# Peptides against a protein of PDB entry 2C5K: the designs that were tried, part 54

Target 1, 91 residues: chain A of PDB entry 2C5K
Amino acid sequence: EDPFQQVVKDTKEQLNRINNYITRHNTAGDDDQEEEIQDILKDVEETIVDLDRSIIVMKRDENEDVSGREAQVKNIKQQLDALKLRFDRRI

## One batch from the design tools (peptide; made by RFdiffusion4, then SolubleMPNN)

Design b2_p20_3_s2 (from b2_p20_3, 7 letters changed)
Fold by OpenDDE base, seed 2:
Structure b2_p20_3_s2 (fold): chain B 91 residues (1-91), chain A 20 residues (1-20)
Amino acid sequence: as target 1 above (91 residues)
Amino acid sequence: LSISESYYENLEELRKKTEE
């Protein structure tokens, strides 16, 4: 397994952990983990940038079909957006 | 909340491979 696939997997796992945490803590500001969650979400955004850069380099240097990888990144972005919405709409 | 240590390691490997 190449680093790209592993990062994708790890990123989705992080988002799932946050999502599960929100399920258990559905009240905003009820604990001191709010800032940590926000930091993790920002880190995920940066990771997505890194994934996209990796795809750009792969297209340029290796001339490989990256459609599958682009779809994976798109899926992560969608997962992130959904999680942000859930996080922000908490009571 | 617990972040896997492998996440940071794999991210670093990705960055090295990307060379950016």
Scores: peptide ipSAE 0.484, ipTM 0.885, DockQ to the pose 0.673
Fold by OpenDDE base, seed 5:
Structure b2_p20_3_s2 (fold): chain B 91 residues (1-91), chain A 20 residues (1-20)
Amino acid sequence: as target 1 above (91 residues)
Amino acid sequence: LSISESYYENLEELRKKTEE
């Protein structure tokens, strides 16, 4: 059981769902889905903070190579930023 | 759009592990 990897997986899946939704709905609406997307994006931001904290603790307590995990978090951050840009640029 | 309940459970487990 690896909570870190599971959280990474779930987070990326959430972002992918939103990305796919934007593809199907390329116009900015003012419905419940818009607010839900914004809420999910905010949750993802907080999740990234938790992921970073876990890496810090792992580096401190276990002294293991965390470069792989850092790369995963970086990838999620990039995915989030790209999604935010896409979401905000909708007409 | 929906968020799996398992996401929150896994996140809680991650936080608990981080606090150890």
Scores: peptide ipSAE 0.476, ipTM 0.882, DockQ to the pose 0.761
Fold by OpenDDE base, seed 3:
Structure b2_p20_3_s2 (fold): chain B 91 residues (1-91), chain A 20 residues (1-20)
Amino acid sequence: as target 1 above (91 residues)
Amino acid sequence: LSISESYYENLEELRKKTEE
């Protein structure tokens, strides 16, 4: 049981689903689905904060190697930023 | 769009582990 890895996986899957939705809906809409996307993106931002906190605690209390986890979080941040840019640029 | 059923559960477990 590794909740960190599972959260990472779940988060990336959510972002992928949004990305796929944007592909199918390349114009900005004004419906419930658009609001849901916005909500999910905010949730992902908060999740990233939680992931970072877990790394800080792991580094401080357990003194474990966190390099891999830091790289994973960095990757998620990059994925989120790219998705947000794509989402915002829709006309 | 859909969210994994386990997402919030896993997130809660992560938070619990972080707070230990």
Scores: peptide ipSAE 0.476, ipTM 0.884, DockQ to the pose 0.753
Fold by OpenDDE base, seed 1:
Structure b2_p20_3_s2 (fold): chain B 91 residues (1-91), chain A 20 residues (1-20)
Amino acid sequence: as target 1 above (91 residues)
Amino acid sequence: LSISESYYENLEELRKKTEE
């Protein structure tokens, strides 16, 4: 049981789904899917905060090497930023 | 588009663990 790894996995899957949607829809719309994407992106931003907090606690309480987890969060941030760019550039 | 129900459950578990 590792909720951190599962959250990372679920977050990346959500971003991948959005990325695939953008690939199929290059024109910005005003439908339920557009609003849902915006909501998911905001949720991901908050999730990243939670992931970072968990790393801080892990460093404090377990004193273990968290470089791997930090790299995972960094990767999610990069994926999110790239996705936001694609989403915002749609005409 | 769909969001997995497990996502929110896992996120809550992560938060609880963080608060311990």
Scores: peptide ipSAE 0.479, ipTM 0.884, DockQ to the pose 0.767

Design b2_p20_3_s3 (from b2_p20_3, 7 letters changed)
Fold by OpenDDE base, seed 5:
Parts: structure tokens; sequence; C-alpha cells
Structure b2_p20_3_s3 (fold): chain B 91 residues (1-91), chain A 20 residues (1-20)
């Protein structure tokens, strides 16, 4: 099992959970779970840093083609940015 | 909502690999 792929999978699952939360809670500050969602968003940001670091090491030490992994991380970043924007724009 | 413990274990493994 590749830890990178599993982390990617789990991260996308977390983003999906956040998406569902935002859909159910379009008003800011009126739910006890909002702080937890904020923490998850920060965890995803940190995870992306770890994923990028692993790609750098893979490219440096093994000279492997990292295009596929870079595309996966790019997709996660795009999802995160969209969710952060939606989350912050809630009234 | 709860975050899977396996998620953090996998993160730990990924970080260990990054140390090389």
Amino acid sequence: as target 1 above (91 residues)
Amino acid sequence: LSISQQYYENLKKLREETKK
C-alpha cells in the first residue's frame, strides 16, 4: 500500500465531508461543529504541505515521474480553495 | 464528524518517508 495514495484518498474524503457541512450550514457561527470544520480545513492545508514534500523527495532521490502525483495534489488544492471560499463567504 | 485514526497513521508514514 502506498501511503501517498491513501493520504490523498482520505484527504478527498475529508473535503467531501466539509462540502456536505457547508451545504447544511450556510450560516456562520450558529453550529457547535464549525470550529471542528475549521480545524479539518487547517489539517488539510498541512496535509497538502506534506504531500508536496513527499513529491519533492521522490523527484530528488528517485528521479521518478511525479506528474501524476502533482496532478492529484493540484486537484486537492483546487477543492480546498473552493471550499475555503464558500466557508468564509457564509453570512 | 470524526477524523479517521487511520488517516493520521498514514500521514505519519508519509512523513517518515519524507525524512529520507
Scores: peptide ipSAE 0.140, ipTM 0.722, DockQ to the pose 0.786
Fold by OpenDDE base, seed 4:
Order: structure tokens, then C-alpha cells, then sequence
Structure b2_p20_3_s3 (fold): chain B 91 residues (1-91), chain A 20 residues (1-20)
């Protein structure tokens, strides 16, 4: 079992849920779920911070190759930033 | 706990906290 990969998988699933929500709700404040989506966005931000911290620990203290994990987190950050922009631009 | 053990325990906690 690789808990890092499990966290990555769960994070990507959450991002997918947010993407689907934005697609269905392109108007801000149109339903009661918007606050929940905002909370999920913040949760993903915090998760990314924790993923980065885990990579730092692995690189420094475990002396392992982290290039693959760094690429995964970079991809997640890009997806999050795109979703945040789409979410905030809703009228 | 060793550094590596604590690392995995932290990730486990992270997963449970963010899972919705």
C-alpha cells in the first residue's frame, strides 16, 4: 500500500467532482451546494500542502527519488488553479 | 516512531480528514 498514491487518487477524485459541479452550475450562488464546493476547494489546497511536505520529508530524510511524486503534485496544482479560476469567474 | 513510519501515519490521517 502506498498512502501517498491513495491521497493523490482521492484528491483527483475531489477535483473531478468540483469540475462536474462547475459544469452543471455556471452561475454563482444558484444552489445550496456552493458553500460545500468552496470548502472542498480549500481542503484540496491544504492536501497539496501536506503532499508537498511529505515529498520534502521523503527527499531529505529518506533519501529517495521524488521526481515522480513532484510531477504528480504539480499536475494536481495545475488542475486546482484552473478549477479555482473557473469557479471564481462564474457570474 | 521513525521518520518513515510517521510519514505514512500522517498521510493516513490526511486521507481520512479530506475524504468527503
Amino acid sequence: as target 1 above (91 residues)
Amino acid sequence: LSISQQYYENLKKLREETKK
Scores: peptide ipSAE 0.093, ipTM 0.635, DockQ to the pose 0.080
Fold by OpenDDE base, seed 3:
Formats: sequence, structure tokens, C-alpha cells
Structure b2_p20_3_s3 (fold): chain B 91 residues (1-91), chain A 20 residues (1-20)
Amino acid sequence: as target 1 above (91 residues)
Amino acid sequence: LSISQQYYENLKKLREETKK
């Protein structure tokens, strides 16, 4: 098992859950799950930092090709940014 | 919503690898 790939997979699953939540709750502060969604967003942000750090270590200490992993993290960042924007726009 | 226990274990493994 590759922990990096599994973390990526689970992170994308969490982002998908957030996406589904936003589509069902287009108004802010209308249910008890909103705080949990905010916590998940912050958790994803922290996870991305961990993913980036692991890539840096691989490039520096192991001299491995990380282009694929960099692309995966970039995709996650783009998804997160889009979801954060949608989440914050809710009124 | 919930986060699987395996997710946290994978995060731990990833963070340990980052400590290299």
C-alpha cells in the first residue's frame, strides 16, 4: 500500500462529500453539519500540506520522479479552492 | 459525515515518511 495514494484517494472522497453538501445546502448556517464541513475543509488543507511535504522529501532525499504526485496534489488544490469559494459564497 | 480510521492511519504513515 502506498500511503500517499491512499491519502489522495481519501482526500478526494472528502472533497466529494463537501461538494454534495454544498449542493444540498446553498444557504449558510442552516443545519448542524456546517461546522463539521468547515472542519473537514481545514483538515483537507492540512492534508495538502502533508502531501506537499512528502513530495519535497522525495525530490530532495530520494531523487524520485514526483511529477505524477505533483499533478495529483495540484488537482486536489484546485478542487479545494473551488469548493471553498462556493462554500464561502453561501448566504 | 465521517472520516475512516484507515484515513488517519495513512496520514500517520505519510507523516512518518516525511520525517526522512
Scores: peptide ipSAE 0.140, ipTM 0.723, DockQ to the pose 0.764
Fold by OpenDDE base, seed 2:
Structure b2_p20_3_s3 (fold): chain B 91 residues (1-91), chain A 20 residues (1-20)
Amino acid sequence: as target 1 above (91 residues)
Amino acid sequence: LSISQQYYENLKKLREETKK
């Protein structure tokens, strides 16, 4: 498996972990892991930037169809945005 | 919750490819 697909897979796993955390912790500031979750959210944001850059390079240098990869990154972005909203709106 | 070492290794590989 190429690095792109592996990173996508691992990123989605991290998002799933965050989702599970939010489900178990619907009150902000009630757990020692909250800061770590915030860090993971930021790491995912940076990873998405790297994924996008990878797609740009692939399109430029390989001239290969990247629509599939773009769809994958779009899905990750949507999941991240939804999780960020849920995380930030916790009371 | 922990991030695997393999995740960071894969990120490194991805970034190296992006440097082309």
Scores: peptide ipSAE 0.139, ipTM 0.723, DockQ to the pose 0.808

Design b2_p20_3_s4 (from b2_p20_3, 7 letters changed)
Fold by OpenDDE base, seed 2:
Structure b2_p20_3_s4 (fold): chain B 91 residues (1-91), chain A 20 residues (1-20)
Amino acid sequence: as target 1 above (91 residues)
Amino acid sequence: LSISEEFYKNLEELRKETEE
C-alpha cells in the first residue's frame, strides 16, 4: 500500500472514532475523552492540509491519479465538516 | 529529490504523525 492510501486509511479511522464518540455522547462536556476528541479533530484538519500539499506534488507527476486522490481527500473533508458540525451542536 | 521521492517522503512524515 502506498503512503497516500495509508494516511487516508488512518484518517478515516480517526473520523470513525469521532463519529462513534459523537453518537454515544450527544451532550457536551459529559465525558473525560472530549478533550482528546477535540485534539483528534485538530489532527485530522492538519492531516488534510498535508494531504492537499501532497496532491500538489503529485500533480507534477503525470503518472499519478490526481483526480482519484483529490476525490478521496474531498470525501475526508466532507466527513470532517459533518462531524465538526455534529460535535459543536451537541446539547 | 525526484518528484516521486519528494511525494513519498512527505507522506511518510505525515504517516508517522498520524500514528503518534
Scores: peptide ipSAE 0.079, ipTM 0.672, DockQ to the pose 0.079
Fold by OpenDDE base, seed 4:
Structure b2_p20_3_s4 (fold): chain B 91 residues (1-91), chain A 20 residues (1-20)
Amino acid sequence: as target 1 above (91 residues)
Amino acid sequence: LSISEEFYKNLEELRKETEE
């Protein structure tokens, strides 16, 4: 098992959960789950920071997969930014 | 711990936090 890939996978599942919530709840504050979704958004943001830090550590060990892992983290960042924008646009 | 061991330890802890 690769812990990095498992964290990436779990993070993408969290992003999917957020996406599904936003799709079904376009009005802010009208659902009891909104606070939970806000917490998940923050958790993902913190996880991305940790993933970036892990890549810095990997670069010290001449890991062949550093480039691929950087692309994965970039993708997660882009997904998070898009979801944050959609979440904040809700009226 | 070696750099590699510390790296995987940190990621394992991160994984646990994500699942909880």
Scores: peptide ipSAE 0.072, ipTM 0.666, DockQ to the pose 0.080
Fold by OpenDDE base, seed 1:
Structure b2_p20_3_s4 (fold): chain B 91 residues (1-91), chain A 20 residues (1-20)
Amino acid sequence: as target 1 above (91 residues)
Amino acid sequence: LSISEEFYKNLEELRKETEE
């Protein structure tokens, strides 16, 4: 089992949770889960930092899948940025 | 357990397996 891929999978599931919440809530602070979603957003940000650090180690070891993993992290970053924008636009 | 904590836990377990 690849710990990197497991973390990527878990992170994407968290992003989906956030996406579903934003879809259902267009007003800030109107739900008991608001604080939980904010916490998840921060957790994802911290996880991305850890994923980037792991890629640095993989590059050092000349891992053949480095480019693929970099693309995965890039995709997660793009999804997070889009969700953060939508979340912050809520009034 | 946060995703970040789980990540480090998984890496630690992988390290131990490699050293065995």
Scores: peptide ipSAE 0.072, ipTM 0.610, DockQ to the pose 0.204
Fold by OpenDDE base, seed 5:
Structure b2_p20_3_s4 (fold): chain B 91 residues (1-91), chain A 20 residues (1-20)
Amino acid sequence: as target 1 above (91 residues)
Amino acid sequence: LSISEEFYKNLEELRKETEE
């Protein structure tokens, strides 16, 4: 299986977990899992950096999947940014 | 490593990091 797609899949699952957590915990600092969620947010951010690096390497060789992979990473970035905003704006 | 080998090596390392 394509390692890129596996990483994307795992990252999206992490984002879904964060989304569900924010929905259940709309108050900041009142849950023991908040630190773990913060760590996951950082992990996703670092994963995106690595995905971007992999795409740069892939662009060295003509590959028809480059634009598709860039779109996937863009989608992940948008989801992460939205979740970070929601997480930080909790009361 | 060839470009393709380097690419998949990097992704494999990334996968391991996200799994841990």
Scores: peptide ipSAE 0.076, ipTM 0.667, DockQ to the pose 0.079

Design b2_p20_4_s1 (from b2_p20_4, 11 letters changed)
Fold by OpenDDE base, seed 5:
Structure b2_p20_4_s1 (fold): chain B 91 residues (1-91), chain A 20 residues (1-20)
Amino acid sequence: as target 1 above (91 residues)
Amino acid sequence: SERLKEISEKMREKLENSKL
């Protein structure tokens, strides 16, 4: 079992959910799920912080390669930033 | 995320045990 990878997977699914919502809802506040999506965005932000913390702990062990995990988190951050921008610029 | 906090703690424990 790799809990880190499972969380990464779940986070990506949440980002996908947000992306789908933005695609279908180009007007802010036009759906009852608007608040839920905002909550998911915040949850992903918090999740990223915890992922980083996890990596910091792992890096204390020189025998553990964290480069791949760092790249995954970087990718998630980039996706989140892009989605936040798209979400915020909705009219 | 509470789940991720748990992951971090598990990794901390792993490192602690590895040093013993």
Scores: peptide ipSAE 0.086, ipTM 0.674, DockQ to the pose 0.035
Fold by OpenDDE base, seed 4:
Structure b2_p20_4_s1 (fold): chain B 91 residues (1-91), chain A 20 residues (1-20)
Amino acid sequence: as target 1 above (91 residues)
Amino acid sequence: SERLKEISEKMREKLENSKL
């Protein structure tokens, strides 16, 4: 499989995990996994940076269409931003 | 986590092979 697509898939899975955690833990700091979830959020953010970098490289190849990949990363960014907001606004 | 490690490694390999 295309490593880009595999990373996208795995990233989306991590975002889903975070979403589920937030839903079950609406109070900040009430679980021992709190720090782990924060780390995952940060790791996803860093992964998105790497995804963007990979797209920049792929754009140098005139024979490769990256529009679909750009859309995928955009969607992931939107999901991350929403989750970060929800996570940080917990009391 | 191990899963995140795998993700990072996949991306590092991708970027390395792309000669960024």
Scores: peptide ipSAE 0.085, ipTM 0.654, DockQ to the pose 0.077
Fold by OpenDDE base, seed 1:
Structure b2_p20_4_s1 (fold): chain B 91 residues (1-91), chain A 20 residues (1-20)
Amino acid sequence: as target 1 above (91 residues)
Amino acid sequence: SERLKEISEKMREKLENSKL
């Protein structure tokens, strides 16, 4: 098992959950899950920070090729940013 | 979310072991 890949996979699943919620709820604050979704957004953001830090270790201390992992994290960041924009634009 | 807390904890443990 690669714990980095497991975290990436789980993070993407959480982003998918957020995406599905936004699709079903175009009005802000009209559902009991609203606060939970906001919490998930923040938790994903924090997880991305941890992923970046793990890459720093691999690059600095282990001298591994991290380009592939950096690309994965970049993709997750882009997905998060897009979801945050959509979430905040809800009325 | 307990699931996300678990994910974050796994990463924190990895970073701790890596002395970050």
Scores: peptide ipSAE 0.088, ipTM 0.659, DockQ to the pose 0.076
Fold by OpenDDE base, seed 3:
Structure b2_p20_4_s1 (fold): chain B 91 residues (1-91), chain A 20 residues (1-20)
Amino acid sequence: as target 1 above (91 residues)
Amino acid sequence: SERLKEISEKMREKLENSKL
């Protein structure tokens, strides 16, 4: 599989794990996995930055059509932002 | 690209070592 698509797939799986955790843990700090989930959130955020950078390189240096990839990253960003908001609003 | 391969490897390593 294309490395970009593999990263997208893996990122979406991580987001799914975060979503499941938030659903089961509506109270902040009530589980030992809290810190691990925070780390995963940061990892996803950093991965998105790397994906964006790769798109910039493909667009500039390789002159590839990146519209589809840009849409995929945009979707992941929206999912992450929603999850971060839900995670931070837990009491 | 080499950059994407590197990112993919890092992601796989993180997932493999995760308890979640």
Scores: peptide ipSAE 0.089, ipTM 0.663, DockQ to the pose 0.633

Design b2_p20_4_s2 (from b2_p20_4, 12 letters changed)
Fold by OpenDDE base, seed 3:
Structure b2_p20_4_s2 (fold): chain B 91 residues (1-91), chain A 20 residues (1-20)
Amino acid sequence: as target 1 above (91 residues)
Amino acid sequence: SERLKEISEKMREKLKNSKL
């Protein structure tokens, strides 16, 4: 599989796991899972930067249509923002 | 790219070891 698509898939899976955890744990805890969530969210932010960079390079060097990849990254950013909102709103 | 492959591999390992 295309490594870009694999990264997108794995990123969305991580965000979904966090979202499911928050659903089961709607109050903030002081456990190892809360720390893991923070670490994963940071990893996702860094991954998005790498994905965007890869798109810039592809658009510049290969002059390929990147609209599909841009839409995928946009979707991940939206998913991340929604998840951060849920995470931060927990009591 | 090789960089994305490495990121993907690391991410897969994190998913495997996740306790969520």
Scores: peptide ipSAE 0.268, ipTM 0.842, DockQ to the pose 0.889
Fold by OpenDDE base, seed 1:
Formats: C-alpha cells, sequence, structure tokens
Structure b2_p20_4_s2 (fold): chain B 91 residues (1-91), chain A 20 residues (1-20)
C-alpha cells in the first residue's frame, strides 16, 4: 500500500462527489449537504498541505524523484479551484 | 508516512458517511 496514492485517490473522489452534487443542484440550498461541501473543501485544502509536506520530506531527506507526485498534487489543486468556481457561481 | 495513513483512514470514513 502507498498511502500517498490512497490519499490522492480519496481526495479526487471527494471532489468528484461534490462536482456531481453541484450538477444535480444548480441552486444553492439550505440543507446539510451544502454545509458538508464547505467542510470537505476545507478538508481538501488541509490535505493538500499534508501531501506537499510529504513531498518536501521525500525530496529533501530521501533525495527521491518527486516530479510525478508534484504533478498529482498540482492536478488536485486545479480540480479544487475549478470546483470552487462552480460552487461559488451558483445562485 | 503515518500521518498520510491516518488521513487516508479518515477520508475513507468520510466517503462512507457522505450524503452527497
Amino acid sequence: as target 1 above (91 residues)
Amino acid sequence: SERLKEISEKMREKLKNSKL
């Protein structure tokens, strides 16, 4: 098991679930799911920090090639930003 | 990384309980 890859996978799955919810709900509602979305978005932001820290350790202390992992984190950041845009544009 | 393992476990639990 590679815990880095598992975290990446789970993070992307969470973002995909939010994206699917927004697709089904183009108008912001006063329900528990809207609050859950906000919570998950914050969790993802914190998770990205942890992923970046793990890469720093690999690069600095273990002298491993981290380019692939850096690209994965960059992709998650882009997905997060795109999702935030969709979320905020809803009425 | 023990920290990443903990994050992964918590995220899996959140996914299981998600109502989205």
Scores: peptide ipSAE 0.268, ipTM 0.842, DockQ to the pose 0.875
Fold by OpenDDE base, seed 5:
Structure b2_p20_4_s2 (fold): chain B 91 residues (1-91), chain A 20 residues (1-20)
Amino acid sequence: as target 1 above (91 residues)
Amino acid sequence: SERLKEISEKMREKLKNSKL
């Protein structure tokens, strides 16, 4: 089991679901799904912090090559930032 | 990482219950 990769996978899946929702809902609403999106985005931000922390620990304690994992986290951050822009720009 | 395992499990649960 690779919990890091599982978290990455699940995070990207959540962001993809939000992206699909925004595609279907180009205007901001005041419904339960909008609140869910806000909650998920905050959870993703916290998850990214945890992923970064795990990389720091691997560098420090396990002496593993973390370049691939760093690239994955960077990709998630970019996906999150792009999604937040789409979410916030909706009328 | 035990912490990452817990996060993954929580996220999978949220995905299952998502209404998006």
Scores: peptide ipSAE 0.273, ipTM 0.844, DockQ to the pose 0.867; fails the geometry check
Fold by OpenDDE base, seed 4:
Structure b2_p20_4_s2 (fold): chain B 91 residues (1-91), chain A 20 residues (1-20)
Amino acid sequence: as target 1 above (91 residues)
Amino acid sequence: SERLKEISEKMREKLKNSKL
């Protein structure tokens, strides 16, 4: 599979797992899972940077149409932002 | 992209080891 698409897929799966966890744990806890969530969210942010970089390279060096990939990254950013809001609003 | 392949591998490992 295209490594870009694999990264997108895996990133969305991570965000979905966090979302499901928050649904089951609607209050903030002091446990290892809460720390794991924060770590994953940071990793996703870094992954998005790498995805954006790959798009820049494709546009510059390969002259490929990247509109579809840009839309995918935009969707991930929106999912991340929504999840951060849910995570931070918990008491 | 070799970098994206590496990221994908790391992400898969995180998914595998996640305790959520």
Scores: peptide ipSAE 0.273, ipTM 0.844, DockQ to the pose 0.882

Design b2_p20_4_s3 (from b2_p20_4, 13 letters changed)
Fold by OpenDDE base, seed 5:
Structure b2_p20_4_s3 (fold): chain B 91 residues (1-91), chain A 20 residues (1-20)
Amino acid sequence: as target 1 above (91 residues)
Amino acid sequence: SKRLQEISKKMQEKLKNSKL
């Protein structure tokens, strides 16, 4: 299995977890899991950095067409940014 | 590449240890 795709899959599962939490908890600071969700958000941010680094390696060292993988990471970034905005706007 | 595999391994380790 492609380890890049495995990481992408796991990251998307984390994003789904965050999304599900936000939909159930529209008020900030009212749940014991909020700190855990904040940790997951940070984990996803760090993973995106690592994914970008891996793409740089593939493009440089393997001379591989990375357009598809770049699109996947872009999609993850967009999802994360949207979730962060929703999370931060909770009252 | 070896470097790519190392990065992927580290990412997987982070995810494995993450709170889900």
Scores: peptide ipSAE 0.121, ipTM 0.676, DockQ to the pose 0.263
Fold by OpenDDE base, seed 3:
Structure b2_p20_4_s3 (fold): chain B 91 residues (1-91), chain A 20 residues (1-20)
Amino acid sequence: as target 1 above (91 residues)
Amino acid sequence: SKRLQEISKKMQEKLKNSKL
């Protein structure tokens, strides 16, 4: 498998876990897993930075068409932003 | 940096005939 795609897949699985947690826990701080979810959110943020860097390198050094990869990262960013908003709005 | 290392590692493993 494409290593880039594997990282994207892993990231989407992390986002899915966060989503499932939010849907089951609408009260902030009521569960011992919340800290772990916060750590996952940060991990996804760092991963997105690394994915972007990877794309920049590919575009610069290899002159490859990165439009597809850019779209994937954009989608992940949108998902993360939506989840962050939902997570922060919990009472 | 951690994910970049992971990507690099996976690429190296692929070059060594790893099924990825």
Scores: peptide ipSAE 0.119, ipTM 0.648, DockQ to the pose 0.089; fails the geometry check
Fold by OpenDDE base, seed 1:
Structure b2_p20_4_s3 (fold): chain B 91 residues (1-91), chain A 20 residues (1-20)
Amino acid sequence: as target 1 above (91 residues)
Amino acid sequence: SKRLQEISKKMQEKLKNSKL
């Protein structure tokens, strides 16, 4: 499998984990898993940077059409931003 | 980062396997 697609798949699973947590926990600091979720949020942010870097390399060094991969990363960014907003708005 | 290294490593492994 394409390593890029494997990372995208892993990232989407992380986003799903965050979403499931938020839907079940509308109170901040309510359980022992909140710190883990915060760590996952940061990991996703770092992964997005890495995915963007890989796209830059493919576009620059390999002269490959990266439009599809750029769209995938854009979608992940949008999902992350929405989840961060929901997570931060918990009381 | 670790994730970037993971991507790079997997790409290198696939390249090796393709040459075998």
Scores: peptide ipSAE 0.117, ipTM 0.646, DockQ to the pose 0.049
Fold by OpenDDE base, seed 2:
Structure b2_p20_4_s3 (fold): chain B 91 residues (1-91), chain A 20 residues (1-20)
Amino acid sequence: as target 1 above (91 residues)
Amino acid sequence: SKRLQEISKKMQEKLKNSKL
């Protein structure tokens, strides 16, 4: 079992939920799930910080090649940033 | 989820052991 990959998978599932919400709710404001989606966004942000830190640990203490994992986290960051932009620009 | 808790614990343990 690779905890890192599982966390990545879980994070991508969260991003997918956010994406689906934005697609269905392209208007900001009065929606009961709005706050929940905002909470998920924050959870993803915190998870990314932990993923980055874990990469530092693997690179330093475990002497692993982390290039692939860095690419995965970069991809997640890009997805999050895109979703945040879409979420914030809803009218 | 028990699985998610185990995963989180393992990741956190690595971070803790490395003082991150």
Scores: peptide ipSAE 0.081, ipTM 0.669, DockQ to the pose 0.054

